# Peptides against a protein of PDB entry 6O8C, part 31

Target 1, 262 residues: chain A of PDB entry 6O8C
Amino acid sequence: VGLRYEKISLPKIHPRYDLDGDASMAKAVTGVVCYACRTASTLLLYQELMRKGVRWLVELVKDDYNETVHKKTEVVITLDFCIRNIEKTVKVYEKLMKVNLEAAELGEISDIHTKLLRLSSSQGTIESSLQDISSRLSPGGLLADTWAHQEGTHPRDRNVEKLQVLLNCITEIYYQFKKDKAERRLAYNEEQIHKFDKQKLYYHATKAMSHFSEECVRKYEAFKDKSEEWMRKMLHLRKQLLSLTNQCFDIEEEVSKYQDYT

## One batch from the design tools (peptide; made by RFdiffusion4, then SolubleMPNN)

Design b1_p11_1_s3 (from b1_p11_1, 5 letters changed)
Fold by OpenDDE base, seed 4:
Structure b1_p11_1_s3 (fold): chain B 262 residues (1-262), chain A 11 residues (1-11)
Amino acid sequence: as target 1 above (262 residues)
Amino acid sequence: KKVSARELLKE
């Protein structure tokens, strides 16, 4: 979903010397660049919060993984124990059959043994899936959070501060243009200064807008897109872990049905 | 005497 911001553009700057128009233009430029500064700050804050969220989610998923591994291990132990007990029972019944005991019970136990062995074979698939998940979460894995530290804008970039410097320059010129407007007419030298300042204003404004667009907005959007993609993959991974956990519970439940024969 | 804007900005 990301933060919504309004598209901003600089007002048209007329080349004609006009004290009233220039003051109005300067005011508008100041407003636009001020908005850019605030927006850049907000976008930065959002990214920093998202980075915290990413780190939190990684730890959560790691915990889920460890829990799943633990459950899987428990089930493996239980299953192996059950298999061993059934095998012992089969051997006992085989011996008893030599003494003309009922063959029907041996057949049932043998079938149970076969089913348990199939369940045991499925554990290999679960293990492989867990290993895959572990590899994806590991450093350098596909779901590593290294991108969060690389993509987007960072406080160290000082983008907000850079924009603020430009805003200060623009604001200063605006205040001068407001004074110039109040004078109604400028002497030749002051007029030339005004014209020069207007060019400076344009330069600063253009620089600010370029910086905002290229270094703040563009990088933010890239971060946002990467974040959304990564988040989707992480959520899917959590679902996979849950599925594996449920499979473990299902196996445990199935094994419990045969405990009476052990 | 007309002073250039550049000269004024250097002060």
Scores: peptide ipSAE 0.029, ipTM 0.635, DockQ to the pose 0.003
Fold by OpenDDE base, seed 1:
Structure b1_p11_1_s3 (fold): chain B 262 residues (1-262), chain A 11 residues (1-11)
Amino acid sequence: as target 1 above (262 residues)
Amino acid sequence: KKVSARELLKE
């Protein structure tokens, strides 16, 4: 998942003085750098939207965590209550055994008690897992969203504005070259100015393309890759929470089978 | 007298 953009390159700039060729070249350069500006803006917007999405997902997962903790607490209460009741029943049967009552029922109740204690022990594992998840979601944890504020491009970088300034310089030269073309022939001084402007155009264009590639595209790709990795980890964590919730439901169901004996 | 489990739970 990510924005698709076309790889752009500058046209070849010929060193020869040619009014028609230079005007055409300048037009092409203007188009390329204009595309770079628009693309940089789009890439920035995408990243800003993704940052909002990341924050939203963090809150969603925190809500899932809280729900799981709540369910776990409910099950612990129910399980502890059931264990206490079974322990009372065991004590009663132990008293009855002293009076020569049937031993078969005591064995069954003792087995239930053992099973319930095992279920209770599993709660410790669930608790540990929840604590691990909480630590990962906490500030400074492995799933912290700090990367979203660091990686990629930001409005404060003013990359679009910087590119726009260069585009403006290039566009001015293009318009002059269009006028020069219309004159068909320039005087010596105007010819020299044209040649100097061609060098300036090359400089601005190269600077724009370098900035676009290194400060916009490269950083965007890094952000995208990190976002995908982080998203995968978050989705996995949500699955873990769901698994823990299901374990709680399973324990609750098992406990309900023994409530009739209490 | 067979004391029922229910009777012992009332104590």
Scores: peptide ipSAE 0.005, ipTM 0.469, DockQ to the pose 0.066
Fold by OpenDDE base, seed 5:
Structure b1_p11_1_s3 (fold): chain B 262 residues (1-262), chain A 11 residues (1-11)
Amino acid sequence: as target 1 above (262 residues)
Amino acid sequence: KKVSARELLKE
């Protein structure tokens, strides 16, 4: 998962004055920094798309949660109603037994009552699980998406623009070095300017590579790792919600077996 | 007259 990019490095810069070598070096540097700009832009786009995906998934899981809570509530209402009716029936039969009516039916109803109470006790566990899930999804919870706004690179950082400025400076020097190469020999003043421009090129190139590595690539990798971890946790949470939903359906089905006695 | 590159770069 994630974008594949190639690790880039600057070519070796020779300190010696060489018009042919300097032009070739400048061309290579321009290519490397150009690749860095394009890569930084691609990495930024990926992160922005991923942030949209994260927000979408959060809303999806919240909807799943709400549906589960709704189902649980319906089951609780049905179960409580059934329990109350069975309790009334038990009381009636207890009174009838005092008048010598057959005890066999009372035993069966009492067993049903016990089973229903057991089902009711399981609702407490489901409720606790739902509360835990709610806390994890809430702001400040373990599955909050606040990291997506903090980690990685953002358009507001203007990393691509900063790299582009450096690339422009480097490109200008490269074009000058092409001209210098075409002259074959420079006058003393032009030679000194060339040497200074070579130092400037080195400065801009190293600044660009440092910025790309530290502010683009490193932050992207951190975002990627965090997103993968968060996604795994969210998928697990969805499975938990599905399990809770299934438990609610199972309870509802079991309660339906006893509705004929109410 | 040779002008030093350093002086030219300060402009």
Scores: peptide ipSAE 0.027, ipTM 0.623, DockQ to the pose 0.003
Fold by OpenDDE base, seed 3:
Structure b1_p11_1_s3 (fold): chain B 262 residues (1-262), chain A 11 residues (1-11)
Amino acid sequence: as target 1 above (262 residues)
Amino acid sequence: KKVSARELLKE
């Protein structure tokens, strides 16, 4: 579950010259853009933390993979050894059969041999599965984490800083509008400046909101969606690895039952 | 004399 944020919108800017109204409007705009700055920062932080988490999970899964491969290798060695021993035993009993000895025992050993060969045949499937997992985890694979570096917002984008610059401009105008309000009435020239500043405030505010929506929120949502999808796939892969590990243990246990016959 | 806002901002 990603970060929750509130949808923000700019207050209505009235074209009429009103010192009280303009000061109030400017205050509201300042508040909205300030919230956008803080939210952008929070969204950025979240993404950076998620990127760290992604890297961590990749390493964890790689470790799981290596452990599974190791276990599989161990089991293969054990199984092959057991098969070789049983085959030797079969040969001995076959020789004895030529002199009409040990017929019942030969049948039992032969059955064990057949079972072991069946277990050995399953190793190819496990190997193939491991190779598939390896390919998916490899660079350029389906579970590569390259998206984490591409999607979303990054510190290098300087989105927070850009918004902060706009906020500073807006805040300056707001403080001027507070002063203008305190004067109760402005001379003609000051009134014209006030009107001009109001237009600037609108420009900065709209620019800030557009930047916030398009460059911060939208990209964050894309990152979030991609991360959730990737995470589900990674968790599924871990489950597959666990299954393969369990299969190796099952084979090992089965082989151990026959070691007493060799 | 009334001066335009743009002119005032240039000072």
Scores: peptide ipSAE 0.030, ipTM 0.635, DockQ to the pose 0.003

Design b1_p11_1_s4 (from b1_p11_1, 5 letters changed)
Fold by OpenDDE base, seed 1:
Structure b1_p11_1_s4 (fold): chain B 262 residues (1-262), chain A 11 residues (1-11)
Amino acid sequence: as target 1 above (262 residues)
Amino acid sequence: KKVSALEELKK
């Protein structure tokens, strides 16, 4: 999972003055830094898309949570109502039993009452689970999405633009070296300028590669790792919510069996 | 029928 990119390195720069070699080297450097710029842009785009996805998923899970809470509340109300009705029925039958021997029916209703009370007790577990989920989704919780805003690279960092500036400088020197090569021989002053430009090229290239590695790639990898971990946890939480929802439906179904006695 | 009788008793 994630974007794959090739490991890039600068070509070896020879200290010897060689117009043909220097032009070739400059071309290679230009290619490498150009690749870095494009890769940095792609990595940034990926992270921005992932951030959008994270926000979307958080909202989705919050909605699921709210629906589950609502369902749970509905079931509690229904169950409590059913229990109260059964209790009233039990009292009526107890009075009738004093006059008429209806012991068998009273026993059945009492058993239903006991079963309903057991169902009511199970709701405590559901409530506890929902509270746990709420705490995890709350600010500062284990599933908070604050990391998505902190980790990785952002457009405001202007990393791509910084690399592009360096690439422009490198490209300019490359074009000059191409011209120098075409001249086959340079005058003394032009030769000295060529040597200085070669040093500048190396400086810009090194700066670009360092920036790419430390500010783009490294931060991207950290973001990727955190996103994967967070995503796994969120998916697990959604499964838990689904399980709780199903438990609510199961309780509701069971209660419906006894509504004929109310 | 039993539920109906019970409802009448609850009234």
Scores: peptide ipSAE 0.007, ipTM 0.398, DockQ to the pose 0.128
Fold by OpenDDE base, seed 2:
Structure b1_p11_1_s4 (fold): chain B 262 residues (1-262), chain A 11 residues (1-11)
Amino acid sequence: as target 1 above (262 residues)
Amino acid sequence: KKVSALEELKK
């Protein structure tokens, strides 16, 4: 998801001196550069909002991570406690068997012990996964948000202001050309000024469009692409955390079945 | 291209 904008281009600027044509051209140029200014502003706003969203999501995912770690720790404690109790029971029954007492219950308890040990072994995998996630979320990790401050356009670049200055110059020339058109004919000196202003308009317009394309649009597109990629990865990570949490709950539920034996 | 366009405007 990204902001849609229209591809814009400058109208053809004819070298011929034509008061009507030059006024029309200047109007069109003003419109195009005005659109560029507005678009640049909108693109900047979008990026700033996305940066806020990125920071928010990072904190949310960190909270999810901490919750999962907490749950995992709780389950480990419970599981270890249960294992220790079952082991004590096994030892008691083994001693009783040595005195020729009934063996029927020892097999069942031993099976439970084996199951609990298997559950305990799965904790290592969960721990490894959590460590991986922690590494990815850490500074310099694959899911670090440093790109959000590096990519794209920033208020400090003053791109909108720079474009606005150029637009102001262009607009001034346009208004003069509108006046020139109304005069129908210019004296020699005024004609020369008009021609020079036309060159200035061309210069400002091309500078504006180049700046817009290279410093606003291109950087925005890079930011957009990076943000989409990063967002997908973060959402996937949240799903992974949820999966790990569910695994912890499953283990806890399984352990609860054996609490009567402890 | 820019220089050429400016040169054309000078004519």
Scores: peptide ipSAE 0.018, ipTM 0.481, DockQ to the pose 0.003
Fold by OpenDDE base, seed 5:
Structure b1_p11_1_s4 (fold): chain B 262 residues (1-262), chain A 11 residues (1-11)
Amino acid sequence: as target 1 above (262 residues)
Amino acid sequence: KKVSALEELKK
């Protein structure tokens, strides 16, 4: 979900000299470019906040990863200990069977041993999954946040300031056109100045709109798209970590059932 | 209980 902004367009600029029309047009242009400036500022702020959020989320996921690794390690130690104890028990029973023929008990212990070995095998899969996650989170990995620093607009680009300069020029012409309108009629020289200013206004307005569209909106949209994609992947990764954690707990619980045999 | 039985068998 990104910021919603309205599509803006410049009003039609008529070539005909009309003091009332030109004043109205200039007012409209001023409004549009003013909106562009404010929008550009808002879009920039949004991106900066998102970058902060991205960094925060990365750290959170890294913490989750470390906790999962810790839990996995704990389970591995417990499981290995249990396996070793069961193996010792199996050896004892094998010796006893030669003397007392206690085959039934040996069978049960052997089955437990087989189950534990299966659980141990599953740990390898968990380890592989954790390694994959680690690689994705590592620098240069698929979930690296380098895009957040590259994509979009940045304060250093000075886009808002550039637009503001153009807005100031446009606003000045607008105020002059408002005065011209109040005069109802202009002398020949003033009329020529008005016509030239109208051309300047058009130039500044088109430059502002082009800059806004190409350097602000387009880059923002690219950032937004990348952020959404990355966020989805990160959320999925968190779910994977949770799943792995749960698997570790399940294994631990299963192992606990056999601890009485050790 | 099973551990105690095992210990008895080891003796």
Scores: peptide ipSAE 0.006, ipTM 0.392, DockQ to the pose 0.095
Fold by OpenDDE base, seed 3:
Structure b1_p11_1_s4 (fold): chain B 262 residues (1-262), chain A 11 residues (1-11)
Amino acid sequence: as target 1 above (262 residues)
Amino acid sequence: KKVSALEELKK
């Protein structure tokens, strides 16, 4: 879920010289660009927080992975031990059969042995799945967090500062236009300066809005989209790890049933 | 009882 912000647009700038209109327009422009600055700052902050969250989640999932690997290893050891013990038992019964003892017990033990071997074979699938997960989490893998460092806006881009500079220029012109309005009429030279400043204001405003749209909003949206996709994948991976862990527990439980025969 | 006999045989 990303930050919601309002779409902003510049007011229409009329070419006609009008002290009242120009002051009002300049005020509106100042407001819009001011909003852009604040929004850009908020969007940047959000991304920085998300980056921290991404890093945290990566570590969490790595821990989950390691735990699963550990559990798998434990189960393999237990299972192998059980298999070895059952095999010894089978050998003993085979020797006893040579002396005409009942075959029923040997059959049961043999069946247990077969079941254990099947459980052992399932470990290969678990191992393969873990390897796949490891590859996905590895640098350059499908779940690498490289995108978090590349996508979006960063403090080093100084987008907020750049917008603030433009806002300062616009604000200065706005204050001048307020003064001009108060004068009601300007001398010819002052009128020409006013007209020139109006052009400057337009230039700064358009530059600010372009920068905001292209360098702040667009990049933020890209970051947001990537983050959402990545988060879904990571959550799915965690579920996979949990499933693998549960499979290990199931195997362990099954093996425990046969430990009495060892 | 049978488990005990098996344990003795494993010794």
Scores: peptide ipSAE 0.006, ipTM 0.395, DockQ to the pose 0.106

Design b1_p11_2_s1 (from b1_p11_2, 4 letters changed)
Fold by OpenDDE base, seed 3:
Structure b1_p11_2_s1 (fold): chain B 262 residues (1-262), chain A 11 residues (1-11)
Amino acid sequence: as target 1 above (262 residues)
Amino acid sequence: EPPEFEEIKWP
């Protein structure tokens, strides 16, 4: 899960003044920082898409929850109605028993009543489970999506733009070093400028790589880890909701067997 | 005469 990226590092920079070597080094540095810019953009896009996915999944699970609650309510109404009817039937048969009639039927109806009461008790457990799920999905709950807004990198951070500015500075120096290489030899003043620009190049490159590592990669990894944990919990929650739904259907099916006695 | 820059010290 997550985007795979290659670990990048700056090439070795030699302190020796060498027009050919410096041009080659500058080209390599430009390539590395360019990769960092593209990677940062991709990582940002991934996180934005994941945030949309998280919001979508939360709404989906809330819908599943509401459907389960609706089904549970339907079953409770049906079960309560059936229990009331069976209780009335038991009273009628008890009256008939006083005249020594319907003894076998009374025993059967009494057993059904006992079974229905057990089903009613199990429904209470389902209600408790649904309440637990609701609390976990509520604001401030264990499955709240607040982390998705806090963790990782955001467009407002302007990380890609900041890296692009540094890349532009590096690229400009690279193009100058390419020209310097073509001259084969520089005058004293131009040589001093070249050396100064080499220092600037290193400074910009180091700044870019530090920013990429600390403000892009590290925060992305934190977001990724949190998202994986959260997704696992949400999937488990959906499985739990499905189980509760199935239990409601099982109760409904069992109750339907006894409706003929009411 | 332009001031001489010191040789680049790389970490």
Scores: peptide ipSAE 0.021, ipTM 0.585, DockQ to the pose 0.083
Fold by OpenDDE base, seed 5:
Structure b1_p11_2_s1 (fold): chain B 262 residues (1-262), chain A 11 residues (1-11)
Amino acid sequence: as target 1 above (262 residues)
Amino acid sequence: EPPEFEEIKWP
């Protein structure tokens, strides 16, 4: 998962003055830094798309949570109603037992009451689990999406623009070196300028590569790793919500068996 | 005569 990019490195640079070699080197450097610019742009786009995906997933999970809470609430209401009705029935039978000896029926109803109370106790566990999930999704929680706004590269960093400026400087020197090569031999002053420009080329190239590596690639990889970890946790959380929903359905089904007594 | 620019020392 993630964007694949090729590892790039600067070509070998010789310190010696050589018009042909310098032109070839400058061409290669231009190509490498151009690739860095394009790659940086693509990496940025990928991260922006992933941030949108993260936001979308958060909303999806919140919806799942709300649905689970709604179902839980429905079950609690139904269960409480059933318990109250059974309790009323128990009281009636206790009074009748004094008159008509209906001990067997009272025992059955009492057992149902006990089972319902056990189901009611399980609702507390479900509630606790939902509260835990809510806390994890809340601001400052373990599954908050704040990392998506902090990690990686952002348009505001202007990394692509910074690299483009360096690329422009490098490209200008390359075109000059191409002209110098065509002259085959330079006068003394032009030779000194060429040597000076070669030093500038080195400076710009190394700055570009450092910036690309440290501010683009490294931060992208960190973002990618964090996003993968977070995504796994979110998917697990969705499974937990599904499990809780299923538990609610199971309880509802069990309660329905006793509705004939209410 | 102006001094010649020294060769670049690449790391």
Scores: peptide ipSAE 0.024, ipTM 0.584, DockQ to the pose 0.064
Fold by OpenDDE base, seed 2:
Structure b1_p11_2_s1 (fold): chain B 262 residues (1-262), chain A 11 residues (1-11)
Amino acid sequence: as target 1 above (262 residues)
Amino acid sequence: EPPEFEEIKWP
């Protein structure tokens, strides 16, 4: 799960003045930092897409929850209606029993009544479970998506742009080093400038790599880990909702068996 | 006189 990226490192930089070596080194550094820029952009895009996905999934699960609640409510109404009808029937048969009529039937109806009451009691458990799920989905709940906005990198961080600025500086030095290489030898002043630029290149490259590692990669990994954990919890919750829905259907089916007595 | 830069000491 998540984007795979290659671990990148800066090439070895030799302190010795060498026009050929410096040009080659600068090229390699440019390539590495360029890769960092592109990777940072890709990691950012991934996170943004995941955030959209998270929001979508939250809404989907909320819809599932609402459907389950609706079904539960329907079953409760049906069950209560059935119970009331059975209770009326029980009363009628009790009166008849006082006249020594229909005693056997009263026993059967009473058993049905008892079964219905048991089914009714199970609704309390379902309700409690739904309330728990609701609390988890609510703001501040265990399944809140606030982490998606807090963790990781964001466009507002301007990480890609910051890296791009450094890349531009590095690229300019690289192009100069290509020119220097073509000259094969530099005058003293130009040589000193070259050495100074080499130091600048190292500085920019190091800064870029540090920024990439600390502000892009590390935060991305944290985001990825949180997203995976959250996703597992959400999937589990959906399974719970499905289970509750199935329980409602089971109860409804059981109640339907006794509707002929009502 | 042009400033003299020492060779870069890389860590």
Scores: peptide ipSAE 0.023, ipTM 0.592, DockQ to the pose 0.083
Fold by OpenDDE base, seed 1:
Structure b1_p11_2_s1 (fold): chain B 262 residues (1-262), chain A 11 residues (1-11)
Amino acid sequence: as target 1 above (262 residues)
Amino acid sequence: EPPEFEEIKWP
């Protein structure tokens, strides 16, 4: 998972004055920095889309949590009601047993009561699990999405624009070097300007590649790694919520079998 | 006469 891109590097640059070589080198540098600009833009877009996805998933999981809590509460109410009714029935049959009546039925009802109490005990475990999930989803919790706003690159960083400015400077020098090449031989003053521009080209290219590597690629990779880790944890949490929901449904189904005795 | 620039020293 993640955006794939090619590793780029600046071409070898020769220090010797050579109009043909310098034009070719400048063309290659322009191509590399152009690719860096496009890649930086694509990496930024990917991260922005992922941030939207993260926010969406957080809301989805919160909804799932709330539904699970609601279902748990419903089951607790139903179970408690059933227990109270069975307890009343047990008391009635105990009175009847004193006169040697309904002994077999009392045993059955007593067993049901015991089963219901076990189910009630399991609700405590579900509650504890829900509380744990809530703590993990809360602000400052282990599954908080604050990292999505902190990690990676953002439009406000203006990295693409900064790279584009450097690309424009490089492109201008490249076009001049094409003209210089066409002249075959430069006068002394023009030769000195060419040499100076070659130094500028190196400066701009190095600055662009450093910025791309340190401020775009590195931060993107950190964001990608963090997002993958967070996503795995969120998916696991959703599975836990589903499991808890299913447990509630199972309990509700079992309780429904005994409602006829109430 | 303008100063002569030395050949660039690339790292």
Scores: peptide ipSAE 0.023, ipTM 0.595, DockQ to the pose 0.102

